Peptides against a protein of PDB entry 3S8F. Designs and how they scored, part 50

Target 1, 157 residues: chain A of PDB entry 3S8F
Amino acid sequence: VLTLFVAVPSLMTAFTVAASLEFAGRLRGGRGLFGWIRALPWDNPAFVAPVLGLLGFIPGGAGGIVNASFTLDYVVHNTAWVPGHFHLQVASLVTLTAMGSLYWLLPNLTGKPISDAQRRLGLAVVWLWFLGMMIMAVGLHWAGLLNVPRRAYIAQV
Target 2, 166 residues: chain B of PDB entry 3S8F
Amino acid sequence: DEHKAHKAILAYEKGWLAFSLAMLFVFIALIAYTLATHTAGVIPAGKLERVDPTTVRQEGPWADPAQAVVQTGPNQYTVYVLAFAFGYQPNPIEVPQGAEIVFKITSPDVIHGFHVEGTNINVEVLPGEVSTVRYTFKRPGEYRIICNQYCGLGHQNMFGTIVVKE

## One batch from the design tools (peptide; aimed at target 1 R26 G32, target 2 I9)

Design b2_p21_1_s1 (made by RFdiffusion4, then SolubleMPNN; from b2_p21_1, 10 letters changed)
Fold by OpenDDE base, seed 4:
Structure b2_p21_1_s1 (fold): chain B 157 residues (1-157), chain C 166 residues (1-166), chain A 21 residues (1-21)
Amino acid sequence: as target 1 above (157 residues)
Amino acid sequence: as target 2 above (166 residues)
Amino acid sequence: LDELLAGFLAMMRALREELEA
């Protein structure tokens, strides 16, 4: 029970970020329940990458609740489910945030803005990375539910 | 205006916090639904038992593989299993079909896994602790035990067998 | 909490069985 309390501040943090995004979108002219989303700078890989990371983090967080649940963890523990969780939390959120940070940091360090071609390439890379991670994560979670073991080269399925 | 921005952010935070709570319940519901539809049920954890890993091989119920399978009642057995680098004892584990089996698993050395293919048995085995799992084999045959916790260079080859006899 | 969860899941399984019959 106490372990599940960790989910509370985590969710609060996640949705604080969401609140910041909503505020930013509304400042950029977005209106309504969803109009603010479209108003966000989706043409900037430095923005898109972390946001896609956050999107991957949502199911990862849900999985975190499962992993932290005493009875539910018995089902998924040391199966492919756990690596699936990792790839959502680390390989998606952390990695994409790092990628996004580079798109901001490098231009500032060099004093040179990224070219339009580099920007477009960056967007492509980030979106493709996200897509690949989602496919991989779904596959790993599915395999985990099918009792494919973690840290083993063979499985019944 | 920083004050105006702060108030606006606070308002959005409150809304999103409410949403977060709602989503928490949604996730719990989805998890429950998934488990109800895709699992055989919730497996309760047993009581924590402690053993001395330095003496578990010399004395006690794990010391003799020939005495590892103990009948505790009509169609009920307790099996004392050691997970070690790199295998299981006894191996094979022989149990009758349809019997209620209580596995009591511990390790004399490092942390291992005890994953039985074709079953819901999947536990970590810690030195100094006894893992207790209850299971009834409905189908006769051989069930492979897999170590799913890294335990050293021989980890990938660490297998055991449960033989269910008609 | 674990018992409550187990009970809930049992109920859900029972419901599933009834819906599938």
Scores: peptide ipSAE 0.043, ipTM 0.733, DockQ to the pose 0.023
OpenDDE base, seeds 1, 2, 3, 5: peptide ipSAE 0.000, 0.000, 0.000, 0.000; ipTM 0.741, 0.702, 0.747, 0.716

Design b2_p21_1_s2 (made by RFdiffusion4, then SolubleMPNN; from b2_p21_1, 11 letters changed)
Fold by OpenDDE base, seed 2:
Structure b2_p21_1_s2 (fold): chain B 157 residues (1-157), chain C 166 residues (1-166), chain A 21 residues (1-21)
Amino acid sequence: as target 1 above (157 residues)
Amino acid sequence: as target 2 above (166 residues)
Amino acid sequence: IDALLEGFLAMLEELRKELEA
């Protein structure tokens, strides 16, 4: 009951954000079922970072439902699964959103746009961060399912 | 105009809300599938039991490690385990292969973990509460107990051993 | 809350000046 109570409004919020993105993409000339995605400003790290964070948050949110489930929690509790979940939620979404905010904030504070080199570097940073985070998160979730313990440096699996 | 934009936004929101609902059902289905196909070797046994952590070392079934393993029936044992800073008692825990083992675990000090490698035994141990886990070891050998809940300076070195004899 | 907001804005202004120097 509690899990569903949290899950429903969370999903509503998440997909409302997606709706906003679709609207924005269509305003930028995107057409069709998926054309609006391509129309989004993927050349701006201030946009890409938080969006990648949101993408990472999706499996993390699903994991949250698992962690909150009475029966399934017995499988994953205090295993490497839990850190995997955290890295998706905090080190992906929160961190990437913060990074994206910086890419917006700094130019606005200084009144100077970022150079093209800085922009490209920023894109590289956020994409590489996302990739690394996904690899680590998948690994941790996998290890957790194999009963690798949390907070232990030695495991027998 | 603003009105048209508002209507458009609402249309997209409705679509995505419908999608979100569909995804909710997908997740529920996945959970149901997991529940239907999972296998568990550990069965919670007993009701919520409480114990005084301040006296558990002095009196009661946890007080004497030599008396920790109690045969309760044919091929059935109860093992009274203490998780403490920083180890387990008894250590090692010796049990026969194929026997039904009921672990009753508590702590005299802080919260600890009780994670038995090679098994799905994984519980937190709270002072004042008895954790009960039922398990049958099918294979003989040594099974390491790991603390997976931070319990202090020596947490990383807190290990125990279960020896399963033929 | 207003004091916190004013402090935050002042901090941002100071940061702006520093970054533009």
Scores: peptide ipSAE 0.016, ipTM 0.701, DockQ to the pose 0.013
OpenDDE base, seeds 1, 3, 4, 5: peptide ipSAE 0.000, 0.006, 0.014, 0.000; ipTM 0.749, 0.744, 0.734, 0.713

Design b2_p21_1_s3 (made by RFdiffusion4, then SolubleMPNN; from b2_p21_1, 12 letters changed)
Fold by OpenDDE base, seed 3:
Structure b2_p21_1_s3 (fold): chain B 157 residues (1-157), chain C 166 residues (1-166), chain A 21 residues (1-21)
Amino acid sequence: as target 1 above (157 residues)
Amino acid sequence: as target 2 above (166 residues)
Amino acid sequence: IDDLLAGFQAMMEQLREELLA
């Protein structure tokens, strides 16, 4: 029970980030329940990358709760489920945030803005990364539930 | 402007806080659902039992692989298994179909995994600790034991076999 | 799939021998 209380600060952080995004979207002219989402700068890979990371982090966070559960851990421990969780947390959120940071950092450090071609390429990279990561993560979680072992090159299924 | 912005942010935060709480309940519900549907496959935790990893190979029930399978009842067996770098002892483990098998697993060296394909048996094996798993094989055949915890350079090749006889 | 697994197993066994030699 105490372990699950760790979710409270995490959720607080999540809603703060979400609130910031909504605020930003509304400042950009978004209206209604969902209009603010469309108003966000989806044409900027420096923005899109970390946001996609956050989206991937949501199911990963849910998985974190599962992994932290004593009883549920019996089901998923040392199965492909765990790598699936890792790829959502590290390879999605952390990696995409790093990628996004580079798209902001490099232009600012060099003083040279990215070209439109570079911007479009950047968008393609982060979206493809996210898509691939989600496919893999879903597969790993599914495989884990089917008792595919972690750290093994073979499985019954 | 800053004050207005802060006020607006607070309003949004309030909404998202409510959402956060709702999601918390959703997660709890999902956990409950998962427990309700999947607890049948949970291996019960055994009593904490300690063993000296430095002597487990020389004396005691794990010392002789030929004596590893012990009949404890008409249809009950205890199997003393060593997981070591890099294999399992005994190998193969031969047990009868339909018998209740209690696996007592320990390690003389490092942490290993004991994952039996086709079963819900999946435990970590710690030196100095005895892992206890109870299982009844309903189908005859060969069941592969896989080490799913990294244990060294030969980890990927660490396999065992349980042979269930009719 | 079985053949593929068998092939992988063989390869891994070879690796095991090399690593443990």
Scores: peptide ipSAE 0.007, ipTM 0.743, DockQ to the pose 0.009
OpenDDE base, seeds 1, 2, 4, 5: peptide ipSAE 0.000, 0.000, 0.005, 0.000; ipTM 0.748, 0.704, 0.739, 0.713

Design b2_p21_1_s4 (made by RFdiffusion4, then SolubleMPNN; from b2_p21_1, 9 letters changed)
Fold by OpenDDE base, seed 5:
Structure b2_p21_1_s4 (fold): chain B 157 residues (1-157), chain C 166 residues (1-166), chain A 21 residues (1-21)
Amino acid sequence: as target 1 above (157 residues)
Amino acid sequence: as target 2 above (166 residues)
Amino acid sequence: IDALLAGFLAMMEALRRELEA
């Protein structure tokens, strides 16, 4: 009940943020239905990281609703599905947002801009992290649906 | 111009709100699909039944593993299972193929898991509560019971076996 | 835990140096 209650404002917030991103992209010269996406600052790890986190949070949020459903939770509860959901929410959204925040915060705290090399490295780190998290998350969710147990080192499958 | 910017933002927000609504329906559809395809043979929640975990080993239907399997009908059995640190009793649990088995599972100590491989039996076992699970084994053989709820240092080694006989 | 703490302290020290530079 509480999860579903929180899901509504969270979803509204998510799409409000998306609206803001669209507006920003269009201000940066993006046109058309999807052109605004390309116009966003994908060269900035401080931007890319939290956006990738948000993208990972979408299936995680859907999973949250699944986990909160009595009938569906019966299927996925205490299977590998649960850590899959958890890693999407915490290790993807929260962690990537934290990483991205550092790429903004540290330069501002120190008064020193990041070098181009640091920027490129940051982009690589964030994208690789996202890729790894998606692979793991998909694997865990898939395993969970195949009834692989949580908190066990063995599985029938 | 603030007014122009506000109007533009509002327009995009309205669009994304519409998309949000559409996405809600997508989520509902996905939930429905998952329910339809992955919840076959769902074991419904049973009546809440309580037991005293401090005496469950000394008296009652869980006290004697040799008496744990009770025939309740021509093709029906009740199995009284204890999940404890760190194992299950009786072990093995012997039941006939094709019979309707009602598992009544409780714990004398801490919370455990009761996950039977090859089945949809997957419940948490709480001290003081009796978990009731109904299942019919269609195939003979051995089914491993796995504890999927952390219960202490020996958690990873906590296994049981259900032997289904022809 | 000790290694994590050591790493954290090292990071904090590095940050301190940068902030004071």
Scores: peptide ipSAE 0.013, ipTM 0.713, DockQ to the pose 0.013
OpenDDE base, seeds 1, 2, 3, 4: peptide ipSAE 0.000, 0.006, 0.000, 0.000; ipTM 0.735, 0.700, 0.740, 0.729

Design b2_p21_2 (made by RFdiffusion4)
Pose (drawn by RFdiffusion4):
Structure b2_p21_2 (pose): chain A 157 residues (1-157), chain B 166 residues (1-166), chain P 21 residues (1-21)
Amino acid sequence: as target 1 above (157 residues)
Amino acid sequence: as target 2 above (166 residues)
Amino acid sequence: MVVLLAGFLYFRVLLSRELNE
């Protein structure tokens, strides 16, 4: 029960952050129900990386609520589902957010500029990392529901 | 405008938060339902039951695997199961279908998992402790036990079998 | 889960319509 309550701050974060992004999209001229998304600064890796990380956090958090549901944990406990859940949370959102900091924080700390080419390369890196984490989350959640254990060299069997 | 957008955002946020709370409460009620049903028998016994891992293969209910299945009720069998590096004894565990099975599971060495494929049986096995879970097999046939806690280099090939007789 | 997400989108759609107005 208390774990289900720990989920409320992230459920609140989902709205406060989503409304903040929608407000920014509207300031930048975006209209429609989706125009506000397209109008956001998708050319800036510092923007893109946490946003993509937040997108993967939706299934990441859904799996966490499942794991927190006591008897439901007996379906997925110590299976590949669990790495599927935590790759979406820490290996995607937390890691992507830190990667995006290379693009505003590093210049601030070192004075070293980020070139146009380095910015595009950062865009590719955060997209490939995000997409790769999403594909693997699918493989691991599904294999987990099929009772494949975590922490195993299953290629040797 | 900012004042207006702000007001509206807070108003709808309050609504979302109430909905999100109502949804979490429904999940809590649904979990409480499973705890009142037979499906909750796979929840391990909360009572501490200590044993000695260094003598469990020499004395006590785990010393003779052929004697591991004991009828404890008219439709109940207790099964003493040893999960060790890297296997389970007895092998196979043979039990009748439709009977309640109380698995008492310990390990002489390291922590092992005990995950019965196709069931909700999924329990950690700790040396020095006995893990007790309950389940009734409704379908006869062969069930595979998978070790789902890393117990060393033999972990990926650590399996066992439960045969549910007709 | 789906219902929870649908609820979130439901509030988001209403908020978006209000902002458009």

Design b2_p21_2_s1 (made by RFdiffusion4, then SolubleMPNN; from b2_p21_2, 13 letters changed)
Fold by OpenDDE base, seed 4:
Structure b2_p21_2_s1 (fold): chain B 157 residues (1-157), chain C 166 residues (1-166), chain A 21 residues (1-21)
Amino acid sequence: as target 1 above (157 residues)
Amino acid sequence: as target 2 above (166 residues)
Amino acid sequence: IEELIAGFLAMMRRLREELEA
């Protein structure tokens, strides 16, 4: 119970970010329950990357609750499930946020905006990264549930 | 207006905080559901037992691999297993089919894993601690033990075998 | 390195001005 209490501030933080996104989208002219999402700047890799990271973080966070649960951790511990989890947390959220931050930071530090070609390439990179990471994560979680061990080159299945 | 913006943000934050709490309850409910439907597959942990890793090879129940399998009752055995760099002893571990086996596993050196393929046995083995796992093998054959905790250069080759006899 | 430092300082100044406005 005490370990699961860590999920509370994490969820609060994540959805506070979502609240900021909703506010921003509505300021950009988005209306209705979902119209604000479309109004967000999806043409900017500095925006898209961390948002995709957040989307990957949702199943990762759910998995975190599983991993923190005494009884459920027994099932998934040191299986392929664990790499699946931290690839969502670190290789998706943290990495994509870092990539997005770079797309914002470099133009601001150098005073030179990125070219349209660089912008398009950046969008392609972050979307492909997200897609690949989701495929990997789903595969690893699935393998983990099939009792494929972590840190082993051989498995029964 | 900055004040209006802050108030609006606060309103959205309150809404999303409520949603976050709702999602927390959903996750708890899902955990409760999984536990209610799948509790039979969880092996209870034994009592915390300590051992001196510096002497475990010289004295005590882990010292002699030939005496590692001890019959404790009718169709009940205790197996004292050492996980070390880089293998297991005894190897192979020979046990009867249908018998209740209590594995007492410890390490004389570093942290290892004890993952038995085809079973739900999967524990970390810490020097100075004894891991206790209870299992009954229903099918005869060979079960591979895999180290799933990195323990050094020979980690990838660290395997053992449990032979279940009819 | 000098360009990065100058850029960072300029960015910080801009942010400060925006926050104080």
Scores: peptide ipSAE 0.031, ipTM 0.737, DockQ to the pose 0.017
OpenDDE base, seeds 1, 2, 3, 5: peptide ipSAE 0.016, 0.025, 0.024, 0.025; ipTM 0.740, 0.698, 0.741, 0.712

Design b2_p21_2_s2 (made by RFdiffusion4, then SolubleMPNN; from b2_p21_2, 13 letters changed)
Fold by OpenDDE base, seed 1:
Structure b2_p21_2_s2 (fold): chain B 157 residues (1-157), chain C 166 residues (1-166), chain A 21 residues (1-21)
Amino acid sequence: as target 1 above (157 residues)
Amino acid sequence: as target 2 above (166 residues)
Amino acid sequence: IEALLAGFAAMMKKLREELEA
């Protein structure tokens, strides 16, 4: 039970970041319950990528709590569930954040702004990456719940 | 102006922090609820039992595969299983249907997995430790044992079989 | 959970009103 307290700082950080996004959206003219979301700079891959990473990190974080539970871990340990969790945490948040950072860093280092074509391609890349990652992660978690073993090429479902 | 803005921001942040904390407790509650309602599928681990991995093949209950299945009572058996690079001993493991089986699993070499298809048996096997799993097979047939922990070059081929007899 | 979400929604509404004032 005490192990679950590790989740407190992570949750606090997550919701604080979400709050910051809401604040930013409202500063950009967004109004209402969801209007602030629309007001965020979705045309910038440097913004979109890490935000999509955060979205993937939410179910991943929930899964982390499950994995940290000694009783629930009994169900999911060494199944396809675990790779699903990793892909949400590392291949989603970390990777997308890195991708987003690249879209910010390169223009600044070179002193040249990205072209419109590069921007559009960047948006396509991060959205497609996110979509693919979500499909894979859902599949892995689902398979894990069906007792598909990790690190095995065969399974009886 | 700055003071008002600062207060508003602080209130906003406090709200989100409070929500975060509340969600934490919700998750804990959900875990507790799951445990309370789904206890039948949870097999508790036994007390930590230690063995010497260097002698486990030569001495003790794991030494002879022919004597690995021990009847401990009416409709109760203990099966001493070795997980090794790269297989299981005994193989096959033969047990009767409907009997309570206590698997005592250890390794003489490296960490292995012991995952039985069609069951909830899924444990890691550590050298020097004995993993204990209790299970009753309700259906006769063959159940494949899969190593789900990387244990070396032959890991992908490490399989065993449990044969449940009527 | 539903009660928690409802409470959160109400709180956020109040906070939004404060921010927009």
Scores: peptide ipSAE 0.026, ipTM 0.758, DockQ to the pose 0.292
OpenDDE base, seeds 2, 3, 4, 5: peptide ipSAE 0.000, 0.008, 0.000, 0.000; ipTM 0.696, 0.742, 0.723, 0.705; seed 5 fails the geometry check

Design b2_p21_2_s3 (made by RFdiffusion4, then SolubleMPNN; from b2_p21_2, 11 letters changed)
Fold by OpenDDE base, seed 5:
Structure b2_p21_2_s3 (fold): chain B 157 residues (1-157), chain C 166 residues (1-166), chain A 21 residues (1-21)
Amino acid sequence: as target 1 above (157 residues)
Amino acid sequence: as target 2 above (166 residues)
Amino acid sequence: IDALLAGFLAMMEALRRELEA
């Protein structure tokens, strides 16, 4: 009940943020239905990281609703599905947002801009992290649906 | 111009709100699909039944593993299972193929898991509560019971076996 | 835990140096 209650404002917030991103992209010269996406600052790890986190949070949020459903939770509860959901929410959204925040915060705290090399490295780190998290998350969710147990080192499958 | 910017933002927000609504329906559809395809043979929640975990080993239907399997009908059995640190009793649990088995599972100590491989039996076992699970084994053989709820240092080694006989 | 703490302290020290530079 509480999860579903929180899901509504969270979803509204998510799409409000998306609206803001669209507006920003269009201000940066993006046109058309999807052109605004390309116009966003994908060269900035401080931007890319939290956006990738948000993208990972979408299936995680859907999973949250699944986990909160009595009938569906019966299927996925205490299977590998649960850590899959958890890693999407915490290790993807929260962690990537934290990483991205550092790429903004540290330069501002120190008064020193990041070098181009640091920027490129940051982009690589964030994208690789996202890729790894998606692979793991998909694997865990898939395993969970195949009834692989949580908190066990063995599985029938 | 603030007014122009506000109007533009509002327009995009309205669009994304519409998309949000559409996405809600997508989520509902996905939930429905998952329910339809992955919840076959769902074991419904049973009546809440309580037991005293401090005496469950000394008296009652869980006290004697040799008496744990009770025939309740021509093709029906009740199995009284204890999940404890760190194992299950009786072990093995012997039941006939094709019979309707009602598992009544409780714990004398801490919370455990009761996950039977090859089945949809997957419940948490709480001290003081009796978990009731109904299942019919269609195939003979051995089914491993796995504890999927952390219960202490020996958690990873906590296994049981259900032997289904022809 | 000790290694994590050591790493954290090292990071904090590095940050301190940068902030004071």
Scores: peptide ipSAE 0.013, ipTM 0.713, DockQ to the pose 0.013
OpenDDE base, seeds 1, 2, 3, 4: peptide ipSAE 0.000, 0.006, 0.000, 0.000; ipTM 0.735, 0.700, 0.740, 0.729

Design b2_p21_2_s4 (made by RFdiffusion4, then SolubleMPNN; from b2_p21_2, 12 letters changed)
Fold by OpenDDE base, seed 5:
Structure b2_p21_2_s4 (fold): chain B 157 residues (1-157), chain C 166 residues (1-166), chain A 21 residues (1-21)
Amino acid sequence: as target 1 above (157 residues)
Amino acid sequence: as target 2 above (166 residues)
Amino acid sequence: IDELVAGFLAMMEQLRRELEA
């Protein structure tokens, strides 16, 4: 009940952020239905990181609704599905947002801008992190659906 | 200029809010679809049954592992299982193939898991509460019981076996 | 993946050079 209660505000918030991104993209010269996405500042790790986190949060949020369903939770509860969900929510969204924040925070705290090399490295780190997290999350969700138990080092499958 | 910007933002927000609401309904529909199509293996929670975890080992149906398997009908059995730190009793659990088995599972100490590989049996076992699971084994053989709820230092080694006889 | 790793290592090397300068 609580999860379903917070799901609506969370969705509203998420898509409000998306609306802001669309507006920003259009202000940056983006056109059409998807052109605004390309116009966003993908060269800035401080931007890319939290956006990738949001992308990971989409299936995670859907999973949250699944986990909140009594009948569906019976299928996935205490299987590898659960840590898969956690890694999407915490290790992707929260962690990537934190990482992105650092790319903004450190230059501001030190008063020194990051070099181009540091910027590019930051992008690589964020994208690699996201890729790794997605692979792991998909694997864990898949394993969970195959009834691989949580908190166990062995499985029948 | 600010007014124009605000109007534009509002338009985009309205569109995305509409989309968000649509997605909400999609998720609800997916849940409904899953409920309709995935009917196998769902064991709804039964009536809350309580026991005293401090005396469950001393008296009652869980006290003697040798008497844990009780035939309740021609092809129906009740198995009283204890999950404890760190194992299960009885172990092994011996049941006939094709019989309807009602597992009554409780714990004398801490919360444990009861996950039977190759089956849809996957429940948490709480001290003071009785978990009831009904299952019919169609295939003979050995089924491993895994504790999937952290219960202490020996958690990773906590296993049991169900032997299904022809 | 190999290309990504190679690119990452190249950027790391560049970063190292910049930090040493």
Scores: peptide ipSAE 0.016, ipTM 0.715, DockQ to the pose 0.017
OpenDDE base, seeds 1, 2, 3, 4: peptide ipSAE 0.008, 0.000, 0.014, 0.015; ipTM 0.759, 0.702, 0.756, 0.736

Design b2_p21_3 (made by RFdiffusion4)
Pose (drawn by RFdiffusion4):
Structure b2_p21_3 (pose): chain A 157 residues (1-157), chain B 166 residues (1-166), chain P 21 residues (1-21)
Amino acid sequence: as target 1 above (157 residues)
Amino acid sequence: as target 2 above (166 residues)
Amino acid sequence: VEHGLVPFVALVAIALVLFAL
């Protein structure tokens, strides 16, 4: 029960952050129900990386609520589902957010500029990392529901 | 405009939060339902039951695997199961279909998992402790036990079998 | 479109889809 309550701050974060992004999209001219998304600064890796991380957090958090549901944990406990859940949370959102900091924080700390080429390369890196984490989350959640255990060298069997 | 957008955002946020809370409460009620049904039998016994892992193969209910299945009620069998590096004894565990099975599971060495494929049986096995779970097999046949807690280099091949007789 | 409405509707829809699944 208390774990289900720990989920409320992230459920609140989902709205406060989503509304903040919508407000920014509207300031930048976006209209429609989706125009506000397209009008956001998708050419800036510092923007893109946490946003993509937040997108993967939606299934990441859904899996966490499942794991927190006591008897439901007996379906997925110590299976590949668990790594599927935590790659979405830490290996995607937390890691992508830190990667995006290379593009605003590093210059601030070192004075070293980020070139146009380095910016595009950062875009590719955060997209490939995000997409790779999403594909693997699918493989691991599904294999987990099929009772494949975590922490195993299953290629040797 | 900012004042207006702000007001509206807070208003709808309050609504979302109430909905999100109502949803979490429904899950809590649904979990409480499972805890009142036979499906909750796989929840391990909360009572501590200490044993000695260094003599469990020599003395006590785990010393003779052929004697591991004991009828404890008219439709009840207790099964003493040893999960060790890297296997389970007895092998196979043989039980009748439709009977309540109380698995008492310990390990002489390291922590092992006990995950019965196709069931909700999924329990950690700790040396020095006995893990007790309950389940009734409704379908006869062979069930595979998977070790789902890393117990060393033999972990990926650590399996066992439950045969549910007709 | 009124502010806060889109995230509100989207989040409610997502939560209902996830609950149904």

